# Designs tried in a protein design run: peptides against a protein of PDB entry 7VSI. Part 41

Target 1, 32 residues: chain A of PDB entry 7VSI
Amino acid sequence: EDISEDPSWARVVNLNALLMMAVAVFLWGFYA

## One batch from the design tools (peptide; made by RFdiffusion4, then SolubleMPNN)

Design b2_p24_7_s3 (from b2_p24_7, 19 letters changed)
Fold by OpenDDE base, seed 3:
Formats: C-alpha cells, sequence, structure tokens
Structure b2_p24_7_s3 (fold): chain B 32 residues (1-32), chain A 24 residues (1-24)
C-alpha cells in the first residue's frame, strides 16, 4: 500500500496545522 | 497597548514566514 502524500493535500493539511498552532499560541498568551 | 501590538506583529511576521514554507 502506498503511503505517499498527494502534494496538494499535503499543503492543505500543513496549512491547517499551522493555523491550529497559531491559535494554541494565542490561547497560551491569554491564559498563561 | 504597545507591548501587545508589538507581540502580535511579531507573531504575524513569523506566521507569514511559516506559510511561505508550507506553500513552497
Amino acid sequence: as target 1 above (32 residues)
Amino acid sequence: SSLVAAALANALALFAQALAMALS
């Protein structure tokens, strides 16, 4: 079974991960 | 406040750089 990522969907997943990281950092800044 | 604004500007700059890497 091929586990290689489709390059276009890899970008979508990576961008979504970056958005979640940004939200997490701002929540940390607000509550910590 | 100026400190919050500066921190936000820095966060946005780093975020833009991260986006550039993700889209490269």
Scores: peptide ipSAE 0.063, ipTM 0.587, DockQ to the pose 0.261
Fold by OpenDDE base, seed 5:
Structure b2_p24_7_s3 (fold): chain B 32 residues (1-32), chain A 24 residues (1-24)
Amino acid sequence: as target 1 above (32 residues)
Amino acid sequence: SSLVAAALANALALFAQALAMALS
């Protein structure tokens, strides 16, 4: 309860995490 | 390389999954 996530913001964070992973692979693919 | 191509394909799959969550 004390450290539980709000479901709406949990979705936003997870969405941004996946987007950041995709961007990271694109940057790696371009510069590696 | 095939390794980079595979990683890119996985990144696109993750992006598609993220998009599916955003649109649901």
Scores: peptide ipSAE 0.082, ipTM 0.626, DockQ to the pose 0.759
Fold by OpenDDE base, seed 4:
Structure b2_p24_7_s3 (fold): chain B 32 residues (1-32), chain A 24 residues (1-24)
Amino acid sequence: as target 1 above (32 residues)
Amino acid sequence: SSLVAAALANALALFAQALAMALS
């Protein structure tokens, strides 16, 4: 319970993580 | 290489967009 995730915020965090990874690979493509 | 990195970057970006649409 102390470290359990609320389902709605878990979705928000996971989607933002995917978007951050997309930005990271764009930066790799740009600076490689 | 720059070309391989750019191609992979585009593919992964499209994949992330698809997952965002599916999960949202």
Scores: peptide ipSAE 0.086, ipTM 0.640, DockQ to the pose 0.357
Fold by OpenDDE base, seed 1:
Structure b2_p24_7_s3 (fold): chain B 32 residues (1-32), chain A 24 residues (1-24)
Amino acid sequence: as target 1 above (32 residues)
Amino acid sequence: SSLVAAALANALALFAQALAMALS
């Protein structure tokens, strides 16, 4: 079965990943 | 400090570039 990414959802996932990384950097900066 | 400011500026610049790449 094909498990290749749908291009539209790939973009959504990538954007959310970047947003999560931004939040992680703030948390790291504050607590580490 | 200037080092922290420079590091933050570079991190934000790289973030912007990554964002542009994700949106392209």
Scores: peptide ipSAE 0.060, ipTM 0.580, DockQ to the pose 0.329

Design b2_p24_7_s4 (from b2_p24_7, 19 letters changed)
Fold by OpenDDE base, seed 2:
Structure b2_p24_7_s4 (fold): chain B 32 residues (1-32), chain A 24 residues (1-24)
Amino acid sequence: as target 1 above (32 residues)
Amino acid sequence: SALREALLALAAALFALALALAAS
């Protein structure tokens, strides 16, 4: 089975991961 | 705390970087 990432979707996923981490830190900063 | 403020600044920088990379 080929589990290779499509490079365009890999970029989308990686950038969304970075954005989610940033949002998580902002939520921690504000509410914790 | 200084650590909390530094992590918030890092999060802001990561957010800005992600937006820049997405736009390129």
Scores: peptide ipSAE 0.148, ipTM 0.704, DockQ to the pose 0.689
Fold by OpenDDE base, seed 3:
Structure b2_p24_7_s4 (fold): chain B 32 residues (1-32), chain A 24 residues (1-24)
Amino acid sequence: as target 1 above (32 residues)
Amino acid sequence: SALREALLALAAALFALALALAAS
């Protein structure tokens, strides 16, 4: 089975992952 | 704490990096 990623969608997913991690740390910084 | 401040700075850097990569 081929599980290789389409490069354009891989970029979209990776960038959203970085943004989500940044938001999570800011929320932790604010509330914890 | 110094660790908390460092992690907040890292989060800001990751956010800036994400924006820069999205714009490229």
Scores: peptide ipSAE 0.147, ipTM 0.702, DockQ to the pose 0.713
Fold by OpenDDE base, seed 4:
Structure b2_p24_7_s4 (fold): chain B 32 residues (1-32), chain A 24 residues (1-24)
Amino acid sequence: as target 1 above (32 residues)
Amino acid sequence: SALREALLALAAALFALALALAAS
């Protein structure tokens, strides 16, 4: 299907999302 | 604040979880 995710790339995207969330909170913790 | 400290701990936990999942 056109909107289906490849499982390997879904994992890569999800892990990067978690890392970005962690970095965002660390930046907030440092500057706010 | 306690909330700020809790959110920093959550960020550390998310980072650790991401590393664990990436290694599996």
Scores: peptide ipSAE 0.158, ipTM 0.707, DockQ to the pose 0.715
Fold by OpenDDE base, seed 5:
Structure b2_p24_7_s4 (fold): chain B 32 residues (1-32), chain A 24 residues (1-24)
Amino acid sequence: as target 1 above (32 residues)
Amino acid sequence: SALREALLALAAALFALALALAAS
């Protein structure tokens, strides 16, 4: 089976992952 | 704490980088 990512969707997912991690750290920083 | 402040600064930098890459 080929499990390789489409490059365009890989970029979208990776950018959203970075944004989500940044938001998570801010939530921890201000509410924990 | 110094670590907490450093992690908040890193998160801000990662957020800015993500926005810059998305806009390119």
Scores: peptide ipSAE 0.151, ipTM 0.709, DockQ to the pose 0.689

Design b2_p24_8_s1 (from b2_p24_8, 21 letters changed)
Fold by OpenDDE base, seed 4:
Structure b2_p24_8_s1 (fold): chain B 32 residues (1-32), chain A 24 residues (1-24)
Amino acid sequence: as target 1 above (32 residues)
Amino acid sequence: LADVLLALANALFALALAAALAAL
């Protein structure tokens, strides 16, 4: 239980992680 | 230039794969 994620918050965190990765790739592609 | 474009294509593919896995 102490390591279990709430499924709703896990989805929000995963979507935000993907958005941050997309921004990071955009910045890398722009400044590379 | 070619190496940068290939790296960018691979990064975009990795993001597309991550998005597909997150939608599963």
Scores: peptide ipSAE 0.071, ipTM 0.601, DockQ to the pose 0.236
Fold by OpenDDE base, seed 2:
Structure b2_p24_8_s1 (fold): chain B 32 residues (1-32), chain A 24 residues (1-24)
Amino acid sequence: as target 1 above (32 residues)
Amino acid sequence: LADVLLALANALFALALAAALAAL
């Protein structure tokens, strides 16, 4: 089975992961 | 007020870092 990521979907997932980390840093900075 | 400003500064920094990483 080819488990290689499609480069376009990999970028979409990576961008969403970075946005989630940015939100998590805000929540940590405000509530911790 | 200081806590809100610090949280906003952290959020803006995290967004700037995310944008820089996404541009690579």
Scores: peptide ipSAE 0.078, ipTM 0.617, DockQ to the pose 0.199
Fold by OpenDDE base, seed 1:
Structure b2_p24_8_s1 (fold): chain B 32 residues (1-32), chain A 24 residues (1-24)
Amino acid sequence: as target 1 above (32 residues)
Amino acid sequence: LADVLLALANALFALALAAALAAL
């Protein structure tokens, strides 16, 4: 079974990961 | 107020970094 990422979904996941990191930095900056 | 402004500045910096990383 091919486990290779679809290039379009890989981009969507990567962009969402970067957005989640931005939210995490906000939460860290507020609560740490 | 200061903590909110600091958190906002951190979020904006993180968004700018995310945009820079997404452009690579």
Scores: peptide ipSAE 0.080, ipTM 0.621, DockQ to the pose 0.184
Fold by OpenDDE base, seed 5:
Structure b2_p24_8_s1 (fold): chain B 32 residues (1-32), chain A 24 residues (1-24)
Amino acid sequence: as target 1 above (32 residues)
Amino acid sequence: LADVLLALANALFALALAAALAAL
């Protein structure tokens, strides 16, 4: 209970993580 | 120009893929 994620914030964090990965893949694809 | 357009297309594809994954 003390460290349980709120499902709405979990979705926001997961979306931001995916967007950051997409940016990282773009940078990798451009500079590698 | 072609390299920039290709990089932009790849970025947009990566963002579209991220959005599709987030919709699951």
Scores: peptide ipSAE 0.073, ipTM 0.615, DockQ to the pose 0.163

Design b2_p24_8_s2 (from b2_p24_8, 20 letters changed)
Fold by OpenDDE base, seed 3:
Structure b2_p24_8_s2 (fold): chain B 32 residues (1-32), chain A 24 residues (1-24)
Amino acid sequence: as target 1 above (32 residues)
Amino acid sequence: MSMVYLALSNALFLMALAALLAML
């Protein structure tokens, strides 16, 4: 089974992960 | 502007820049 990640989906997932981290840091800065 | 808000703004900017670089 080729478990190789499709380069286009890898990019979408990485972008979403970075945006989620930015939102998490924002929420931490206001509520912690 | 507190140092906390400045550091937070910088972190958000760096994450946004990293997102733009990941689109290349």
Scores: peptide ipSAE 0.093, ipTM 0.668, DockQ to the pose 0.394
Fold by OpenDDE base, seed 1:
Structure b2_p24_8_s2 (fold): chain B 32 residues (1-32), chain A 24 residues (1-24)
Amino acid sequence: as target 1 above (32 residues)
Amino acid sequence: MSMVYLALSNALFLMALAALLAML
């Protein structure tokens, strides 16, 4: 079985990871 | 505006830009 990521899902996951990091920086900037 | 808030705003901007680039 090929364990290669579907390129469309890889893009969605990468986008969500970047958005989560932006939210984390926002929370750090306001509450830390 | 403190240097910390400026750095954080720049980091947010760069992450938003990286998100746009990830859509290409």
Scores: peptide ipSAE 0.096, ipTM 0.672, DockQ to the pose 0.363
Fold by OpenDDE base, seed 4:
Structure b2_p24_8_s2 (fold): chain B 32 residues (1-32), chain A 24 residues (1-24)
Amino acid sequence: as target 1 above (32 residues)
Amino acid sequence: MSMVYLALSNALFLMALAALLAML
């Protein structure tokens, strides 16, 4: 399937997305 | 403690917990 995601890379991307959201909320809470 | 700071602290905690759970 041309659009099938590798489960290991999916996990890495999802983890990075969660970390980015945590940093974004931190920056919003202190500087906005 | 402002309710806003409590809500932010909880949000950060939940995202950190979600990150730990995503490693399982």
Scores: peptide ipSAE 0.091, ipTM 0.662, DockQ to the pose 0.355
Fold by OpenDDE base, seed 2:
Structure b2_p24_8_s2 (fold): chain B 32 residues (1-32), chain A 24 residues (1-24)
Amino acid sequence: as target 1 above (32 residues)
Amino acid sequence: MSMVYLALSNALFLMALAALLAML
């Protein structure tokens, strides 16, 4: 099985990861 | 404005910038 990641989907996943981290930092800043 | 809020605001800005750069 080829485990190579499609470059367009790799970008989408990386963007979502960064967005989720930004939201997590916002929630931490508000509730912690 | 506390140093904590300044640091968190900076972190959010850097993450938004990193997201923009990841679109290149």
Scores: peptide ipSAE 0.095, ipTM 0.671, DockQ to the pose 0.407

Design b2_p24_8_s3 (from b2_p24_8, 20 letters changed)
Fold by OpenDDE base, seed 5:
Structure b2_p24_8_s3 (fold): chain B 32 residues (1-32), chain A 24 residues (1-24)
Amino acid sequence: as target 1 above (32 residues)
Amino acid sequence: LSEVLLALANALFAMALALAAAMA
């Protein structure tokens, strides 16, 4: 079974990961 | 210290947004 990522979806996942990290840092900065 | 940590958090927030924008 091949678990390798499709290049296009890898980019989408990485973009969403960075956006979530940005939001997490925002919440940490203002509410922690 | 809290002011320094807040400034660092804001810088990291901006950096993450910039990286996300560059990737899009």
Scores: peptide ipSAE 0.115, ipTM 0.663, DockQ to the pose 0.387
Fold by OpenDDE base, seed 2:
Structure b2_p24_8_s3 (fold): chain B 32 residues (1-32), chain A 24 residues (1-24)
Amino acid sequence: as target 1 above (32 residues)
Amino acid sequence: LSEVLLALANALFAMALALAAAMA
């Protein structure tokens, strides 16, 4: 089976990963 | 120290948003 990423969904996943990182850092700052 | 950590967290938050915007 091919495990290669579809380019469009790769962008969506990477975007969501960065947004989740932003939220995590916000929570760290807010509850620091 | 808490103030420095808060500033670093806010800077990293802004950086993550900028990177997200670059990918959008």
Scores: peptide ipSAE 0.121, ipTM 0.671, DockQ to the pose 0.385
Fold by OpenDDE base, seed 1:
Structure b2_p24_8_s3 (fold): chain B 32 residues (1-32), chain A 24 residues (1-24)
Amino acid sequence: as target 1 above (32 residues)
Amino acid sequence: LSEVLLALANALFAMALALAAAMA
């Protein structure tokens, strides 16, 4: 299927998304 | 208020790390 996700890459992307959210919250707490 | 916001930020930071660890 054209727009179907590879399960392994979906996990990598989701993991990175969560890590980015953690970093964003840290930066907000530190600089805001 | 600044202390409350900092505490909230730290709690959310910890939550995000926990979720990331669970997904890994």
Scores: peptide ipSAE 0.117, ipTM 0.667, DockQ to the pose 0.382
Fold by OpenDDE base, seed 4:
Structure b2_p24_8_s3 (fold): chain B 32 residues (1-32), chain A 24 residues (1-24)
Amino acid sequence: as target 1 above (32 residues)
Amino acid sequence: LSEVLLALANALFAMALALAAAMA
């Protein structure tokens, strides 16, 4: 299927998404 | 209120790191 995710890359993207969320929350806490 | 928000932010940061570690 043309828009189906590769399972390996899905995990990489999800991991990076969580890391970015962690950094964003850290910055929010720092500048709050 | 700012100290409560700071504590909440730190808790969410720790949770996000824990989730990231679980997926790695």
Scores: peptide ipSAE 0.118, ipTM 0.667, DockQ to the pose 0.376

Design b2_p24_8_s4 (from b2_p24_8, 20 letters changed)
Fold by OpenDDE base, seed 5:
Structure b2_p24_8_s4 (fold): chain B 32 residues (1-32), chain A 24 residues (1-24)
Amino acid sequence: as target 1 above (32 residues)
Amino acid sequence: LAEELLALANALFAQVLAAQLAML
């Protein structure tokens, strides 16, 4: 099976990664 | 401060969502 990354899904994954990092920082800033 | 941070988080979420939807 081809493991090459589909450019469209690569962008979706990257944006979701950034979103999750932002949420994590928010939660840390609020509760720590 | 909590309300301001929540508003910021919500705004960022909305922009990320919009960006993802624009790519569909």
Scores: peptide ipSAE 0.057, ipTM 0.541, DockQ to the pose 0.323
Fold by OpenDDE base, seed 1:
Structure b2_p24_8_s4 (fold): chain B 32 residues (1-32), chain A 24 residues (1-24)
Amino acid sequence: as target 1 above (32 residues)
Amino acid sequence: LAEELLALANALFAQVLAAQLAML
């Protein structure tokens, strides 16, 4: 089966990844 | 040191975000 990403879902996943990175940095910075 | 590392991490995050947004 083709494992190539659907371009629209790739964007959704990438934006969610960026959001999670922002949250992680915020939490680290807040409690550091 | 923690504040400097936070500033560095934030700057790197901004660069990654800008690069990703430029590709949309």
Scores: peptide ipSAE 0.056, ipTM 0.514, DockQ to the pose 0.338
Fold by OpenDDE base, seed 2:
Structure b2_p24_8_s4 (fold): chain B 32 residues (1-32), chain A 24 residues (1-24)
Amino acid sequence: as target 1 above (32 residues)
Amino acid sequence: LAEELLALANALFAQVLAAQLAML
């Protein structure tokens, strides 16, 4: 309970993590 | 090869993002 994650916010956080990884790959593809 | 790997990564990310959005 103390460190349990709300499942709705877990999805939002995971989505944002995936978006950031996608952006990083696009930046790598464009500049490297 | 790098461009092909980038295209693959882009396609995989698009699919995963679509799946995640469908579950929100």
Scores: peptide ipSAE 0.056, ipTM 0.526, DockQ to the pose 0.424
Fold by OpenDDE base, seed 3:
Structure b2_p24_8_s4 (fold): chain B 32 residues (1-32), chain A 24 residues (1-24)
Amino acid sequence: as target 1 above (32 residues)
Amino acid sequence: LAEELLALANALFAQVLAAQLAML
């Protein structure tokens, strides 16, 4: 079966990934 | 050193974020 992502959901996933990376960097910076 | 690494990471993050937002 095709495992291709729906373009709209791909954008939602990518935005959430970027937000999580931002949170990780801020937490690291806070405790560094 | 940690502060310098944070500054670098933040700058790289801003560039990646800008590139992704430009494609929306």
Scores: peptide ipSAE 0.057, ipTM 0.518, DockQ to the pose 0.356

## One batch from the design tools (peptide; made by RFdiffusion4, then SolubleMPNN)

Design b2_p25_5_s1 (from b2_p25_5, 20 letters changed)
Fold by OpenDDE base, seed 3:
Structure b2_p25_5_s1 (fold): chain B 32 residues (1-32), chain A 25 residues (1-25)
Amino acid sequence: as target 1 above (32 residues)
Amino acid sequence: SLEALREVFLNMAVAAAAAFEAKYA
């Protein structure tokens, strides 16, 4: 069974990870 | 310190916002 990532879905996951990191930085900036 | 690290990340966020605005200026 091939467990390799589909390149298009890998990109979607990576973009969502970047968005979540940006949100975390903003929350830290305003509330910590 | 963690406070110094926070300042670095905030500076990067400001720079990113400025770069984003510049793209659509």
Scores: peptide ipSAE 0.056, ipTM 0.492, DockQ to the pose 0.115
Fold by OpenDDE base, seed 4:
Order: structure tokens, then C-alpha cells, then sequence
Structure b2_p25_5_s1 (fold): chain B 32 residues (1-32), chain A 25 residues (1-25)
């Protein structure tokens, strides 16, 4: 109940998670 | 090793960029 996700906002959060992973890989690739 | 894993992720990034450009070129 309390921790259930709205499907539309779940997609937004998941897309942002993927963007953050891409940024992390970029930083690791070129600055580490 | 971490270096080998890093190379895998960099190759994935190159493949993703190529796929993106192929879609919108």
C-alpha cells in the first residue's frame, strides 16, 4: 500500500536512473 | 579486472552512441 509506485512516475524515475548511470560511466571512462 | 570491466562499459557506450546516430541520421 504505502510503498506502491504510480506507473507514470516509476517510468520517470527509471529513466533518470539510466541517465545517472550513463553519466557515471562517462566520468569513469574519461576521468578515472 | 576493473580495467577489463571499464573497457566493456566503454564499448557499450560506443555501441549505444552508434545506435542513436543510426536512428536519427
Amino acid sequence: as target 1 above (32 residues)
Amino acid sequence: SLEALREVFLNMAVAAAAAFEAKYA
Scores: peptide ipSAE 0.056, ipTM 0.489, DockQ to the pose 0.116
Fold by OpenDDE base, seed 2:
Structure b2_p25_5_s1 (fold): chain B 32 residues (1-32), chain A 25 residues (1-25)
Amino acid sequence: as target 1 above (32 residues)
Amino acid sequence: SLEALREVFLNMAVAAAAAFEAKYA
């Protein structure tokens, strides 16, 4: 089975990953 | 140290906020 990512969905996932990293940094900033 | 790394990431967050404000000011 081909598990290659669709380029448009890859961008959406990557942008959400960046958003989650930003949230993690803010949580770390306040609570760690 | 992890504390120093935390400071770097916090500085990056401040820079990102400044860039956002600059874009939409």
Scores: peptide ipSAE 0.057, ipTM 0.493, DockQ to the pose 0.113
Fold by OpenDDE base, seed 1:
Order: C-alpha cells, then structure tokens, then sequence
Structure b2_p25_5_s1 (fold): chain B 32 residues (1-32), chain A 25 residues (1-25)
C-alpha cells in the first residue's frame, strides 16, 4: 500500500486541520 | 498558565480577523 502523501491533498488536509483548531480555540475562548 | 495561553490564542484570532478585514475592506 502506498502511504505517501500527495502534496496538494496534504495542503487541503492541513488547511482543514488549522480550521478545526481555530473552531476549537473559538469554543475554548467563549465557553471555557 | 493555560489562561495566559488562552489569551495569546484569542489575541492571535483578533489579529487574524483584523488582517482579513484589511484585505477585503
């Protein structure tokens, strides 16, 4: 199985990860 | 402290929002 990460999709995943972290920080900021 | 770290991240969010507004205003 090829587990090498395609650079373009790696970028998409990383951007989504950052977005999810931003949402988590928002929830922490206003509800914790 | 975790509270101080929270403030750092909140300040970063405010800075990011300001940069967004500056780009599209």
Amino acid sequence: as target 1 above (32 residues)
Amino acid sequence: SLEALREVFLNMAVAAAAAFEAKYA
Scores: peptide ipSAE 0.058, ipTM 0.491, DockQ to the pose 0.110

Design b2_p25_5_s3 (from b2_p25_5, 19 letters changed)
Fold by OpenDDE base, seed 3:
Structure b2_p25_5_s3 (fold): chain B 32 residues (1-32), chain A 25 residues (1-25)
Amino acid sequence: as target 1 above (32 residues)
Amino acid sequence: SLEALRNVFLNMVVAAAEAFKAKYE
């Protein structure tokens, strides 16, 4: 069997990853 | 500088968001 991702859940995970990166960079930029 | 590096990372996040939008829209 192939280990391919479901497209709808891949979108949710990728959007969440981008939001987490944005929060991390914001905190770094403001407090570091 | 750390500020320059921060700006590079911000640009990479924006570029990744645009690439994601282009792929799934």
Scores: peptide ipSAE 0.074, ipTM 0.550, DockQ to the pose 0.445
Fold by OpenDDE base, seed 1:
Structure b2_p25_5_s3 (fold): chain B 32 residues (1-32), chain A 25 residues (1-25)
Amino acid sequence: as target 1 above (32 residues)
Amino acid sequence: SLEALRNVFLNMVVAAAEAFKAKYE
């Protein structure tokens, strides 16, 4: 089976990655 | 320092938020 990313799920994962980075920046901004 | 860089970044975020606020005020 092809191991390349499904384009629709790639978008979901990328959006989730951006959300997690935003949370990380928040924690860095206020607690580091 | 990393703290100084953080503060610069946070200030830019605040500036962007203020610009957004001004646009829809």
Scores: peptide ipSAE 0.058, ipTM 0.493, DockQ to the pose 0.098
Fold by OpenDDE base, seed 2:
Structure b2_p25_5_s3 (fold): chain B 32 residues (1-32), chain A 25 residues (1-25)
Amino acid sequence: as target 1 above (32 residues)
Amino acid sequence: SLEALRNVFLNMVVAAAEAFKAKYE
């Protein structure tokens, strides 16, 4: 099965990863 | 401390964002 990433979707996933990290920071700011 | 760990994490997030921009812009 091909596991290579389409460049456009790879970028979307990476942006979502950054957003998830930002959410984690906000949660940490509130609870820690 | 958790505060120090938080700061390390913040730096990691910023570094990751900058690396992403450097790669795709």
Scores: peptide ipSAE 0.072, ipTM 0.546, DockQ to the pose 0.357
Fold by OpenDDE base, seed 4:
Structure b2_p25_5_s3 (fold): chain B 32 residues (1-32), chain A 25 residues (1-25)
Amino acid sequence: as target 1 above (32 residues)
Amino acid sequence: SLEALRNVFLNMVVAAAEAFKAKYE
């Protein structure tokens, strides 16, 4: 239970993860 | 090299974008 996720916050975190992946791909594409 | 792998990846992204454009334009 201590590590269980609230479903609403899980969605927010997942969307943020996708945004960060998009930024990482951009940086890799143009600066690495 | 890592740059070569990146270029292959970017080519696939461009191809996917062109396929999307072809479908919806």
Scores: peptide ipSAE 0.055, ipTM 0.488, DockQ to the pose 0.101

Design b2_p25_5_s4 (from b2_p25_5, 20 letters changed)
Fold by OpenDDE base, seed 2:
Structure b2_p25_5_s4 (fold): chain B 32 residues (1-32), chain A 25 residues (1-25)
Amino acid sequence: as target 1 above (32 residues)
Amino acid sequence: SLAALREVLLNLAVAAARAFLARYE
């Protein structure tokens, strides 16, 4: 399987990862 | 409500986790 990333999609995924981290911090801060 | 938002966000997180894991199956 080719594990090479398209640079444009890599950026989208990385931004999404950061957004999910922010959401996780919110959830942790308020409910954990 | 914040509780409803939490549920949506958790569901999104689970869906995303499943989608990411699917690429390794």
Scores: peptide ipSAE 0.057, ipTM 0.564, DockQ to the pose 0.064
Fold by OpenDDE base, seed 4:
Structure b2_p25_5_s4 (fold): chain B 32 residues (1-32), chain A 25 residues (1-25)
Amino acid sequence: as target 1 above (32 residues)
Amino acid sequence: SLAALREVLLNLAVAAARAFLARYE
């Protein structure tokens, strides 16, 4: 079974992960 | 703590920089 990521979609997922981390930092900073 | 917040923000900034650099590799 090939579980390797397509390089273009891997980039999109990684950028979205960074955006989610920025949101998490915001929530932690202001509400925790 | 504010020190912990600073560390998290710096780690995020480094991760972002690495992600942008990876676009050109």
Scores: peptide ipSAE 0.056, ipTM 0.537, DockQ to the pose 0.309
Fold by OpenDDE base, seed 3:
Structure b2_p25_5_s4 (fold): chain B 32 residues (1-32), chain A 25 residues (1-25)
Amino acid sequence: as target 1 above (32 residues)
Amino acid sequence: SLAALREVLLNLAVAAARAFLARYE
C-alpha cells in the first residue's frame, strides 16, 4: 500500500514525539 | 489541584529519565 508506514521511520517519529512531550513537561515545570 | 498534577508529572518524567539512563550503566 502506498501509504503504509515504514517501521524504521515510525520508530523515529515516535521517539521524537516522546522527546517533545518530555520538553513540554519540563517547560511547564519551570515556567508554570 | 493543578499543582499536585504538575508534581506527579514531573516525578514521572524524572523516573522515566532515570530508567532510560539505567540502560547505559
Scores: peptide ipSAE 0.055, ipTM 0.544, DockQ to the pose 0.132
Fold by OpenDDE base, seed 5:
Structure b2_p25_5_s4 (fold): chain B 32 residues (1-32), chain A 25 residues (1-25)
Amino acid sequence: as target 1 above (32 residues)
Amino acid sequence: SLAALREVLLNLAVAAARAFLARYE
């Protein structure tokens, strides 16, 4: 089974991951 | 302390954001 990523979708997923991490850090910053 | 770690991580997040934005200034 080939599990290689499509480069365009890999970029979209990585950018969303970074945005979600930023939101998580801000929520932790204010409420933890 | 956890408070000190929180401050360090927030500062690193700000520094990373500034470094990223600096690529477009």
Scores: peptide ipSAE 0.053, ipTM 0.534, DockQ to the pose 0.149

